# Ledger of designs, part 104: peptides against a protein of PDB entry 4Y8H

Target 1, 196 residues: chain A of PDB entry 4Y8H
Amino acid sequence: TSIMAVTFKDGVILGADSRTTTGAYIANRVTDKLTRVHDKIWCCRSGSAADTQAIADIVQYHLELYTSQYGTPSTETAASVFKELCYENKDNLTAGIIVAGYDDKNKGEVYTIPLGGSVHKLPYAIAGSGSTFIYGYCDKNFRENMSKEETVDFIKHSLSQAIKWDGSSGGVIRMVVLTAAGVERLIFYPDEYEQL

## One batch from the design tools (peptide; made by RFdiffusion4, then SolubleMPNN)

Design b2_p27_7_s1 (from b2_p27_7, 15 letters changed)
Fold by OpenDDE base, seed 5:
Structure b2_p27_7_s1 (fold): chain B 196 residues (1-196), chain A 27 residues (1-27)
Amino acid sequence: as target 1 above (196 residues)
Amino acid sequence: SLEEILKKDIEKLKEFAKAHKDDPRRV
């Protein structure tokens, strides 16, 4: 898995590969690793398919309950729910989560929750087995307040490099753009990103 | 309260994770 979320001028973009593995094998299944937990709060998932799906489902439910009582939750609130679930079950879970969201007050925000259930607010985050290959590239090329197009290109190049070196990453690159204007879903195929 | 519900869901997640510890699917 190769996943990332990047704050930019107008909000935040999440990106992920789509490869699924089953044991030592690559499964013939394209997994959506970008999961909606609220209108403009999404997450990237890595680790156990069962664990991460359960966590995301619980968070989505809690944010619905929160909304019914208090109104739209902040991205920080969503991250705190993820944290509680992951930290309190760190001995039982294999889950790496990146939480990203947009609201008018805080703009785009990214919170990374690695194994163990700690939470870290960052301008951008990378995770998954492929992330180890692109820390250097991302650090060199990330800039604050990029345009949408610059950020899409940054994510596309980053994930392309991760996929190139990580056998557990591949398939299509999916992105979700969260801004004041709404939610936009993007998809890029191997013939588009392998040449980068 | 939401906090009480979350505490219960933490316990449910624990049991779920144990029941699925051998699930070979990874993302």
Scores: peptide ipSAE 0.716, ipTM 0.969, DockQ to the pose 0.892; fails the geometry check
Fold by OpenDDE base, seed 2:
Structure b2_p27_7_s1 (fold): chain B 196 residues (1-196), chain A 27 residues (1-27)
Amino acid sequence: as target 1 above (196 residues)
Amino acid sequence: SLEEILKKDIEKLKEFAKAHKDDPRRV
């Protein structure tokens, strides 16, 4: 898996490859690892398919309950729910989660929750087995307050490199753009990103 | 309360994770 989320001038963009593995084998070529937990709060999933899906389902439910009582939750609130689930079950779970969201007050925010259930707020985050190959690239090329197009390109190039070197990553590159204007899903196919 | 519900869901997740500990699918 190769996943990332990047804040930019207008919000935040999540990106992911789409390969699911079963041991050393590719089980699914087009898995959607970008999961909605609220209208403009999404997450990237890495680790156990079962664990991460269960966590996301619980969070989605909690955020719906939260909304019914208190209004739209912040991204920080969502990250907190993820944290509680992951930290309290750190001995039972294999889950790495990146939470990203947009609201008018806080704009785009990214929270990474690695194994163990700690929470780290960052301007951008990368995770998954493929991320090890692109820490240097991302550190060198990330800039704050990029445009949408610059951010899409940054994510596309980053994930393309991760996919190139990580056998557990591949398929399509999916992105979700969260801004004041709404939610936009993007998809890029190998014929495009392999040439970068 | 939401806190109480979350506490219950933490326990449910624990049981779920144990039941699926051998699921080989990785994302």
Scores: peptide ipSAE 0.713, ipTM 0.968, DockQ to the pose 0.967; fails the geometry check
Fold by OpenDDE base, seed 1:
Structure b2_p27_7_s1 (fold): chain B 196 residues (1-196), chain A 27 residues (1-27)
Amino acid sequence: as target 1 above (196 residues)
Amino acid sequence: SLEEILKKDIEKLKEFAKAHKDDPRRV
């Protein structure tokens, strides 16, 4: 898996590959690793398919309950729910989560929750087995307050490199753009990003 | 309260994770 989320001038963009593995084999399933937990709060998932799906489902439910009582939750609130689930079950789960969201007050925010259930707020985050191959590239090329197009290109190039070297990453690159204007879903196919 | 519900879900997740510890599917 190769996943990332990047804050930019107008909000935040999440990106992910789509490859699924089963044991030592690549599964024939194209998995959407970008999961909605609220209107403009999404997450990237890596690790156990079962564990990460369960976590995301629980968070989505809790954010719905939160909304009914207190109104729209902040991205930080969402990250806190993820953190509690992951930290309290750190010995039982294989889950790496990136939480990203947009609201008018805080703009785009990114929280990474690696194995162990710690939480870190960052301008951008990368995770998954493919992330090991792109720390250098991302550090060199990330800039604060990029445009939407610059950020899409940054994520596309980053994930392309991760997929190139990580056998557990591949398929399509999916992105979700969260801004004041709404939610936009993007998809890029191997014939495009493999040429980068 | 939301906190109490979350505590219950933490325990449910624990049992779920144990039941699926051998699931080979990875993302």
Scores: peptide ipSAE 0.712, ipTM 0.968, DockQ to the pose 0.894; fails the geometry check
Fold by OpenDDE base, seed 4:
Structure b2_p27_7_s1 (fold): chain B 196 residues (1-196), chain A 27 residues (1-27)
Amino acid sequence: as target 1 above (196 residues)
Amino acid sequence: SLEEILKKDIEKLKEFAKAHKDDPRRV
């Protein structure tokens, strides 16, 4: 898996490859690892398919309950719920989560929750087995307040490199753009990103 | 309360994770 989320001028973009593995085999070539937990709060999933799906399902439920009582939750609130689930079950889970969201007050925010259940607010985050190959690239190329197009290109190039080197990553590159204007899903196919 | 519900869900997740520890699917 190769996943990332990047804050930019107008909000935040999540990105992911789409390969799911079962041992040495590719189980699913087009998995959607970008999971909605609220209208403009999404997450990237890495690790156990079962664990990460369960966590996301619980968070989505809690944010629905939160909304019914208090109104729209912040991205920080969502990250807090993820953190509690992951930290309190750190000995039982294999889950790496990136939480990203947009609201008018806080704009785009990214929270990374690695194994162990710590939480880190960052301008951008990368995770998954493919991320080890692109720390250098991302560090050198990330900039604050990029345009949407610049951010899409940054993510596309980053994940393309991760996929190139990580046998556990591949398929399509999916993105979710979260801004004041709404939610936009993007998809890029191998013929597009392999040439980068 | 939401806190109480979350506490219960933490326990449910614990049991779920144990039950699925051998699931070979990775994302």
Scores: peptide ipSAE 0.712, ipTM 0.968, DockQ to the pose 0.966; fails the geometry check

Design b2_p27_7_s2 (from b2_p27_7, 15 letters changed)
Fold by OpenDDE base, seed 4:
Structure b2_p27_7_s2 (fold): chain B 196 residues (1-196), chain A 27 residues (1-27)
Amino acid sequence: as target 1 above (196 residues)
Amino acid sequence: SLEEILKKDIEELKEFAKAHKDDPRRV
């Protein structure tokens, strides 16, 4: 898996490859690892398919309950719920989560929750087995307040490199753009990103 | 309360994770 989320001028973009593995085999070539937990709060999932799906389902439910009582939750609130689930079950889970969201007050925000259940607010985050190959690239190329197009290109190039080197990553590159204007899903196919 | 519900869900997740520890699917 190769996943990332990047804050930019107008909000935040999540990105992911789409390969799911079962041992040495590719189980699913087009998995959607970008999971909605609220209208403009999404997450990237890495690790156990079962664990990460369960966590995301619980968070989505909690945010629905939160909304019914208090109104739209912040991205920080969502990250807090993820953190509690992951930290309190750190000995039982294999889950790496990136939480990203947009609201008018806080704009785009990214929270990374690695194994162990710590939470880190960052301008951008990368995770998954493919992320080890692109720390250098991302560090050198990330900039604050990029345009949407610049951010899409940054993510596309980053994930393309991760996929190139990580046998556990591949398929399509999916993105979710979260801004004041709404939610936009993007998809890029191998013929598009392998040439980068 | 949401806190109480979350506490219960944490425990349920614990049991779920144990039950699925051998699930080979990775994302």
Scores: peptide ipSAE 0.711, ipTM 0.968, DockQ to the pose 0.965; fails the geometry check
Fold by OpenDDE base, seed 5:
Structure b2_p27_7_s2 (fold): chain B 196 residues (1-196), chain A 27 residues (1-27)
Amino acid sequence: as target 1 above (196 residues)
Amino acid sequence: SLEEILKKDIEELKEFAKAHKDDPRRV
């Protein structure tokens, strides 16, 4: 898995590969690793398919309950729910989560929750087995307040490099753009990103 | 309260994770 979320001028973009593995094999299944937990709060998932799906489902439900009582939750609130679930069950879970969201007050925000259930607010985050290959590239090329197009290109190049070196990453690159204007879903195929 | 519900869900997630610890699917 190769996943990332990047704050930019107008909000935040999440990106992920789509490869699914089953044991030592690549499964013939394209997995959506970008999961909606609220209108403009999404997450990237890595680790156990069962664990991360359960966590995301619980968070989505909690944010619906929260909304019914208190109104739209902040991205920080969503991250706190993820943290509680992951930290309190760190001995039982294999889950790495990146939480990203947009609201008018805080703009785009990214919270990374690695194994163990700690939470870290960052301008951008990378995770998954492929992330180890692109820490250097991302650190060198990330800039604050990029345009949408610059950020899409940054994510596309980053994930392309991760996929190139990580056998557990591949398939299509999916992105979700969260801004004041709404939610936009993007998809890029191997014939496009492999040439980068 | 939401906090009480979350505490219950944490416990249910624990049992769920144990039941699925051998699930070979990875993302």
Scores: peptide ipSAE 0.714, ipTM 0.969, DockQ to the pose 0.893; fails the geometry check
Fold by OpenDDE base, seed 2:
Structure b2_p27_7_s2 (fold): chain B 196 residues (1-196), chain A 27 residues (1-27)
Amino acid sequence: as target 1 above (196 residues)
Amino acid sequence: SLEEILKKDIEELKEFAKAHKDDPRRV
């Protein structure tokens, strides 16, 4: 898996490859690892398919309950729910989660929750087995307050490199753009990103 | 309360994770 989320001038963009593995084998080529937990709060999933899906389902439900009582939750609130689930079950779970969201007050925010259930608020985050190959690239090329197009390109190039070197990453590159204007899903196919 | 519900869900997730510990699918 190769996943990332990047804040930019207008919000935040999540990106992911789409390969699911079963041991050393590719089980699914087009898995959607970008999961909605609220209208403009999404997450990237890495680790156990079962664990991460269960966590996301619980969070989605909690945020719906939260909304019914208190209004739209912040991204920080969502990250907190993820944290509680992951930290309290750190001995049972294999889950790495990146939470990203947009609201008018806080704009785009990214929270990374690695194994163990700690929470780290960052301007951008990368995770998954493929991320090890692109820490240097991302650190060198990330800039704050990029445009949408610059951010899409940054994510596309980053994930393309991760996919190139990580056998557990591949398929399509999916992105979700969260801004004041709404939610936009993007998809890029190997014929495009392999040439970068 | 939401806190109480979350506490229950934490426990349910614990049981779920144990039941699926051998699921080989990785994302």
Scores: peptide ipSAE 0.711, ipTM 0.968, DockQ to the pose 0.967; fails the geometry check
Fold by OpenDDE base, seed 1:
Structure b2_p27_7_s2 (fold): chain B 196 residues (1-196), chain A 27 residues (1-27)
Amino acid sequence: as target 1 above (196 residues)
Amino acid sequence: SLEEILKKDIEELKEFAKAHKDDPRRV
């Protein structure tokens, strides 16, 4: 898996590959690793398919309950729910989560929750087995307050490199753009990103 | 309360994770 989320001038963009593995083999399933937990709060998932799906389902439910009682939750609130689930079950789960969201007050925010259930707020985050190959590239090329197009290109190039070297990453690159204007879903196929 | 519900869900997730510890599917 190769996943990332990047804050930019107008909000935040999440990106992910789509490869699923089963044991030592690549599964035929194309998995959407970008999961909605609220209108403009999404997450990237890596690790156990079962564990990460369960976590995301619980968070989505909790954010719906939160909304009914207190109004729209912040991205930080969402990250806190993820953290509690992951930290309290750190010995039982294999889950790496990136939480990203947009609201008018805080703009785009990114929280990474690696194995162990710690929480780190960052301007951008990368995770998954493919992330090991792109720390250097991302550090060199990330800039604060990029445009939407610059950020899409940054994520596309980053994930392309991760997929190139990580056997557990591949398929399509999916992105979700969260801004004041709404939610936009993007998809890029191997024929395009393999040439980068 | 939301906190009480979350505590329950944490325990349910624990049991779920144990039941699926051998699931080979990875993302």
Scores: peptide ipSAE 0.710, ipTM 0.968, DockQ to the pose 0.894; fails the geometry check

Design b2_p27_7_s3 (from b2_p27_7, 15 letters changed)
Fold by OpenDDE base, seed 3:
Structure b2_p27_7_s3 (fold): chain B 196 residues (1-196), chain A 27 residues (1-27)
Amino acid sequence: as target 1 above (196 residues)
Amino acid sequence: SLEEILKEDIKKLKEFAKAHKDDPRRV
């Protein structure tokens, strides 16, 4: 898996590959690793398919309850719920989560939650087995307050490089753009990104 | 309360994770 979320001028963009593995094998399954937990709060999932799906489902439910009582939750609130679930079950879960969201007050925010269940707020985050191959590239090429197009390009190139080297990454690159204007879903196919 | 619900869900998640510990699917 190769996943990332990047804050930019107008909000935040999440990106992910779609490859699923089964043990040592590539599964004949394309997984959407970008999961909605609220209108403009999404997550990237890495690790156990079952664990990460369960976590996301629980968070989605909690944020629905939260909304009914208190109004729209912040991205930080969502990250806090993820953290509690992951941290309190760190001995039983295999889950790496990137939480990203947009609201008018805080704009785009990214929170990364690695296996231990810690939470880190960052301008951008990368995770998954493919991320190890692109830390240097991302550090060199990330800039704050990029345009949407620059950010899409950054994510596309980053994930393309991750996929190139990580056998557990591949398929399509999916992105979700979260801004004041709404939610936009993007998809890029191998013939588009392999040549980058 | 949300806090109490979350506490219960943490427990449920623990049991779920144990039940699926051998699931080989990874993302």
Scores: peptide ipSAE 0.659, ipTM 0.963, DockQ to the pose 0.892; fails the geometry check
Fold by OpenDDE base, seed 2:
Structure b2_p27_7_s3 (fold): chain B 196 residues (1-196), chain A 27 residues (1-27)
Amino acid sequence: as target 1 above (196 residues)
Amino acid sequence: SLEEILKEDIKKLKEFAKAHKDDPRRV
């Protein structure tokens, strides 16, 4: 898996490859690892398919309940729910989660929750087995307050490199753009990103 | 309360994770 989320001038963009593995084998080529937990709060999932899906389902439910009582939750609130689930079950879970969201007050925010259930608020985050190959690239090329197009390109190039070197990453590159204007899903196919 | 519900869901997740500990699918 190769996943990332990047804040930019207008919000935040999540990106992911789409390969699911079963041991050393590719089980699914087009898995959607970008999961909605609220209208403009999404997450990237890495680790156990079962664990991460369960966590996301629980969070989605909690945020719906939260909304019914208190209004739209902040991204920080969502990250907190993820944290509680992951930290309290750290001995039982294999889950790495990146939470990203947009609201008018806080704009785009990214929270990374690695194994163990700690929470780290960052301007951008990368995770998954493929991320090890692109820490240097991302650190060198990330800039704050990029445009949408610059951010899409940054993510596309980053994930392309991760996929190139990580056998557990591949398929399509999916992105979700969260801004004041709404939610936009993007998809890029190997014929495009392999040439970068 | 939401806190109480979350507490229960933490427990449910624990049981779920144990039940699926051998699921080989990785994302």
Scores: peptide ipSAE 0.670, ipTM 0.964, DockQ to the pose 0.967; fails the geometry check
Fold by OpenDDE base, seed 5:
Structure b2_p27_7_s3 (fold): chain B 196 residues (1-196), chain A 27 residues (1-27)
Amino acid sequence: as target 1 above (196 residues)
Amino acid sequence: SLEEILKEDIKKLKEFAKAHKDDPRRV
């Protein structure tokens, strides 16, 4: 898995590969690793398919309950729910989560929750087995307040490099753009990113 | 309260994770 979320001028973009593995094999299944937990709060998932799906489902339900009682939750609130679930069950879970969201007050925000259930607010985050290959590239090329197009290109190049070196990453690159204007879903196929 | 519900869901997640510890699917 190769996943990332990047704050930019107008909000935040999440990106992920789509490869699924089953044991030592690549499964013939394209997995959506970008999961909606609220209108403009999404997450990237890595680790156990069962664990991360359960966590995301619980968070989505909690944020629905929260909304009914208190109004739209902040991205920080969503991250705190993820943290509680992951940290309190760190001995039983294999889950790496990146939480990203947009609201008018805080703009785009990214919270990374690695194995162990700690939470870290960052301008951008990378995770998954493929992330180890692109820490240097991302650090060198990330800039604050990029345009949408610059950020899409940054994510596309980053994930392309991760996929190139990580056998557990591949398939299509999916992105979700969260801004004041709404939610936009993007998809890029191997013939588009392998040449980068 | 939401906090009480979350505490119960933490427990449920623990049991779920144990029941699925051998699930080979990874993302």
Scores: peptide ipSAE 0.648, ipTM 0.961, DockQ to the pose 0.892; fails the geometry check
Fold by OpenDDE base, seed 1:
Structure b2_p27_7_s3 (fold): chain B 196 residues (1-196), chain A 27 residues (1-27)
Amino acid sequence: as target 1 above (196 residues)
Amino acid sequence: SLEEILKEDIKKLKEFAKAHKDDPRRV
């Protein structure tokens, strides 16, 4: 898996590959690793398919309950729910989560929750087995307050490199753009990103 | 309360994770 989320001038963009593995084999399944937990709060998932799906489902439910009682939750609130689930079950779960969201007050925010259930707020985050191959590239090329197009290109190039070297990453690159204007879903196929 | 519900879900997640510890599917 190769996943990332990047804050930019107008909000935040999440990106992910789509490859699924089963044991030592690549599964013939294209998995959507970008999961909605609220209107403008999404997450990237890596690790156990079962564990990460369960976590995301629980968070989505909690955020719905939160909304009914207190109004729209902040991205920080969502990250806190993820953190509690992951930290309290750190010995039982294999889950790496990136939480990203947009609201008018805080703009785009990114929280990374690696194995162990710690939480870190960052301008951008990368995770998954493919992330080890692109730390250098991302550090060199990330800039604060990029445009939407610059950020899409940054994520596309980053994930392309991760997929190139990580056998557990591949398929399509999916992105979700969260801004004041709404939610936009993007998809890029190997024919395009393999040439980068 | 939401806190109480979350505590219950933490326990449920623990049991779920144990039940699926051998699931080979990875993302």
Scores: peptide ipSAE 0.653, ipTM 0.962, DockQ to the pose 0.892; fails the geometry check

Design b2_p27_7_s4 (from b2_p27_7, 17 letters changed)
Fold by OpenDDE base, seed 4:
Structure b2_p27_7_s4 (fold): chain B 196 residues (1-196), chain A 27 residues (1-27)
Amino acid sequence: as target 1 above (196 residues)
Amino acid sequence: SLEEILKKDIEELKKFAKEHKDDPRRV
């Protein structure tokens, strides 16, 4: 898996490859690893398919309950719920989560939650087995307050490189753009990103 | 309360994770 989320001028963009493996085999070529937990709060999933799906389902439910009682939750609140689930079960879970969201007050935010269940707020985050191949590229090319187009390009190039070197990554590149204007899904196919 | 519900869900997730520890599917 190769996943990332990047804050930019107008919000945040999540990106992911789509390969799911079962042991040594590719089980699904077009898995959607970008999961909605609230209207403008999404997550990227890495690790156990079962574990990460369960975590995301619980968070989505909690945020629905939160909304009914208190109104729209912040991205930080969502990250906190993820953190509690992951930290309290760190000995039982294999889950790496990137939480990203947009609201008018805080704009785009990214929180990364690695295996230990710690939480880190960052301008951008990368995770998954493919991320090790692109730390250098991302560090050199990320800039704050990029345009939407620049950010899409940055994510596309980053994930393309990760896919190139990580056998556990591949398929399509999916993105979700979260801004004041709403939610936009993007998809890029191998014929395009392999040429980068 | 949400806190109480989350506490219960943490325990349920623990059980779930143990039951699925051998699930070979990875993302």
Scores: peptide ipSAE 0.703, ipTM 0.967, DockQ to the pose 0.964; fails the geometry check
Fold by OpenDDE base, seed 2:
Structure b2_p27_7_s4 (fold): chain B 196 residues (1-196), chain A 27 residues (1-27)
Amino acid sequence: as target 1 above (196 residues)
Amino acid sequence: SLEEILKKDIEELKKFAKEHKDDPRRV
């Protein structure tokens, strides 16, 4: 898996490859690892397919309950729920989560929750087995307050490199753009990103 | 309360994770 989320001028963009593995084999070529937990709060999933799906389902439900009582939750609130689930079960779970969201007050925010259930707020985050190949590239090329187009390109190039070197990553690159204007889903196919 | 519900869900997740510890699918 190769996943990332990047804050930019107008909000935040999440990106992911689409490969699911079963041991040494590809189980699914078009998995959607970008999961909605609220209208403008999404997450990237890495690790156990079962564990991460369960966590995301629980969070989505909790945020719905939260909304009914208190109004729209912040991205930080969502990250807190993820953190509680992951930290309290750190001995039982294999889950790496990136939480990203947009609201008018805080704009785009990214929280990364690695194994162990710690939480870290960052301008951008990368995770998954493919991320190890692109830390240097991302550190060199990330800039704060990029345009939407610059950010899409940054994510596309980053994930393309990760996929190139990580046998557990591949398929299509999916993105979700979260801004004041709404939610936009993007998809890029190998014929496009492999030549970058 | 939401806190109480979350506590219950944490415990249920624990059970779920143990039951699915051998799931070979990775994302």
Scores: peptide ipSAE 0.701, ipTM 0.967, DockQ to the pose 0.968; fails the geometry check
Fold by OpenDDE base, seed 3:
Structure b2_p27_7_s4 (fold): chain B 196 residues (1-196), chain A 27 residues (1-27)
Amino acid sequence: as target 1 above (196 residues)
Amino acid sequence: SLEEILKKDIEELKKFAKEHKDDPRRV
């Protein structure tokens, strides 16, 4: 898996590959690793398919309950719920989560929750088995307050590199753009990103 | 309360994770 989320001038973009593995083998199944937990709060999932889906489902439900009682939750609130679930079950779960969201007050925000259930707010985050191959590239090429197009390109190039080296990453690159204007879903196929 | 619900969900997640510990699917 190769996943990332990047804050930019107008919000935040999440990106993920789609390869699924089963045991030591690559599965034919293409998995959407970008999961909605609220209108403009999404997450990237890595690790156990079952664990990460369960966590995301619980968070989605919690945020719905939160909304009904208190109004729209912040991205930080969402990250806090993820943290509680992951930290309190750190010995039972294999889950790496990146939480990203947009609201008018805080703009785009990214929170990474690695194994163990710590939470870290960052301008951008990368995770998954493929992330180890792109720390250098991302550090060199990330810039704050990029345009949407620059950010899409940054994510596309980053994930392309991760996929190139990580056998557990591949398939399509999916992105979700969260801004004041709404939610936009993007998809890029191997014939495009492999050429980068 | 949301806190109470979350506490229950944490416990249910623990059970779920143990029941699915052998799930070979990875993302």
Scores: peptide ipSAE 0.707, ipTM 0.968, DockQ to the pose 0.890; fails the geometry check
Fold by OpenDDE base, seed 5:
Structure b2_p27_7_s4 (fold): chain B 196 residues (1-196), chain A 27 residues (1-27)
Amino acid sequence: as target 1 above (196 residues)
Amino acid sequence: SLEEILKKDIEELKKFAKEHKDDPRRV
């Protein structure tokens, strides 16, 4: 898996590959690793398919309850719920989560929750088995307040490199763009990103 | 309260995770 989320001028973009594995084998399934937990709060998932889906389902439900009582939750609130679930079950779960969201007050925000259940607010985050291959590239090429197009290109190039080196990553690159204007879903196929 | 619900969900997740500890599917 190769996942990332990047804050930019107008909000935040999440990106992920789509490869799934079953044991040592690549599965014939294409999994959506970008999961909605609220209108403009999404997450990237890595690790156990069962564990990460359960966590995301619980958070989505919790944020619905929160909205009913208090109104729209912040991205920080969502990250806090993820943290509680992951930290309190750190001995039982295999889950790496990136939480990203947009609201008018805080704009785009990214929180990374690696194995162990710590939480870190960052301008951008990368995770998954493929992330180890692109720390250097991302550090050299990330810039604050990029345009949407620059950010899409940054994520596309980053994930393309991760996929090249990580056998557990591949398939299509999916992105979700969160801004004041709404939610946009993007998809890029191997014939495009392999040429980068 | 939401906090109480979350605490219960944490415990249910613990049970769930143990039941699925050998699930080979990875994302």
Scores: peptide ipSAE 0.708, ipTM 0.968, DockQ to the pose 0.899; fails the geometry check

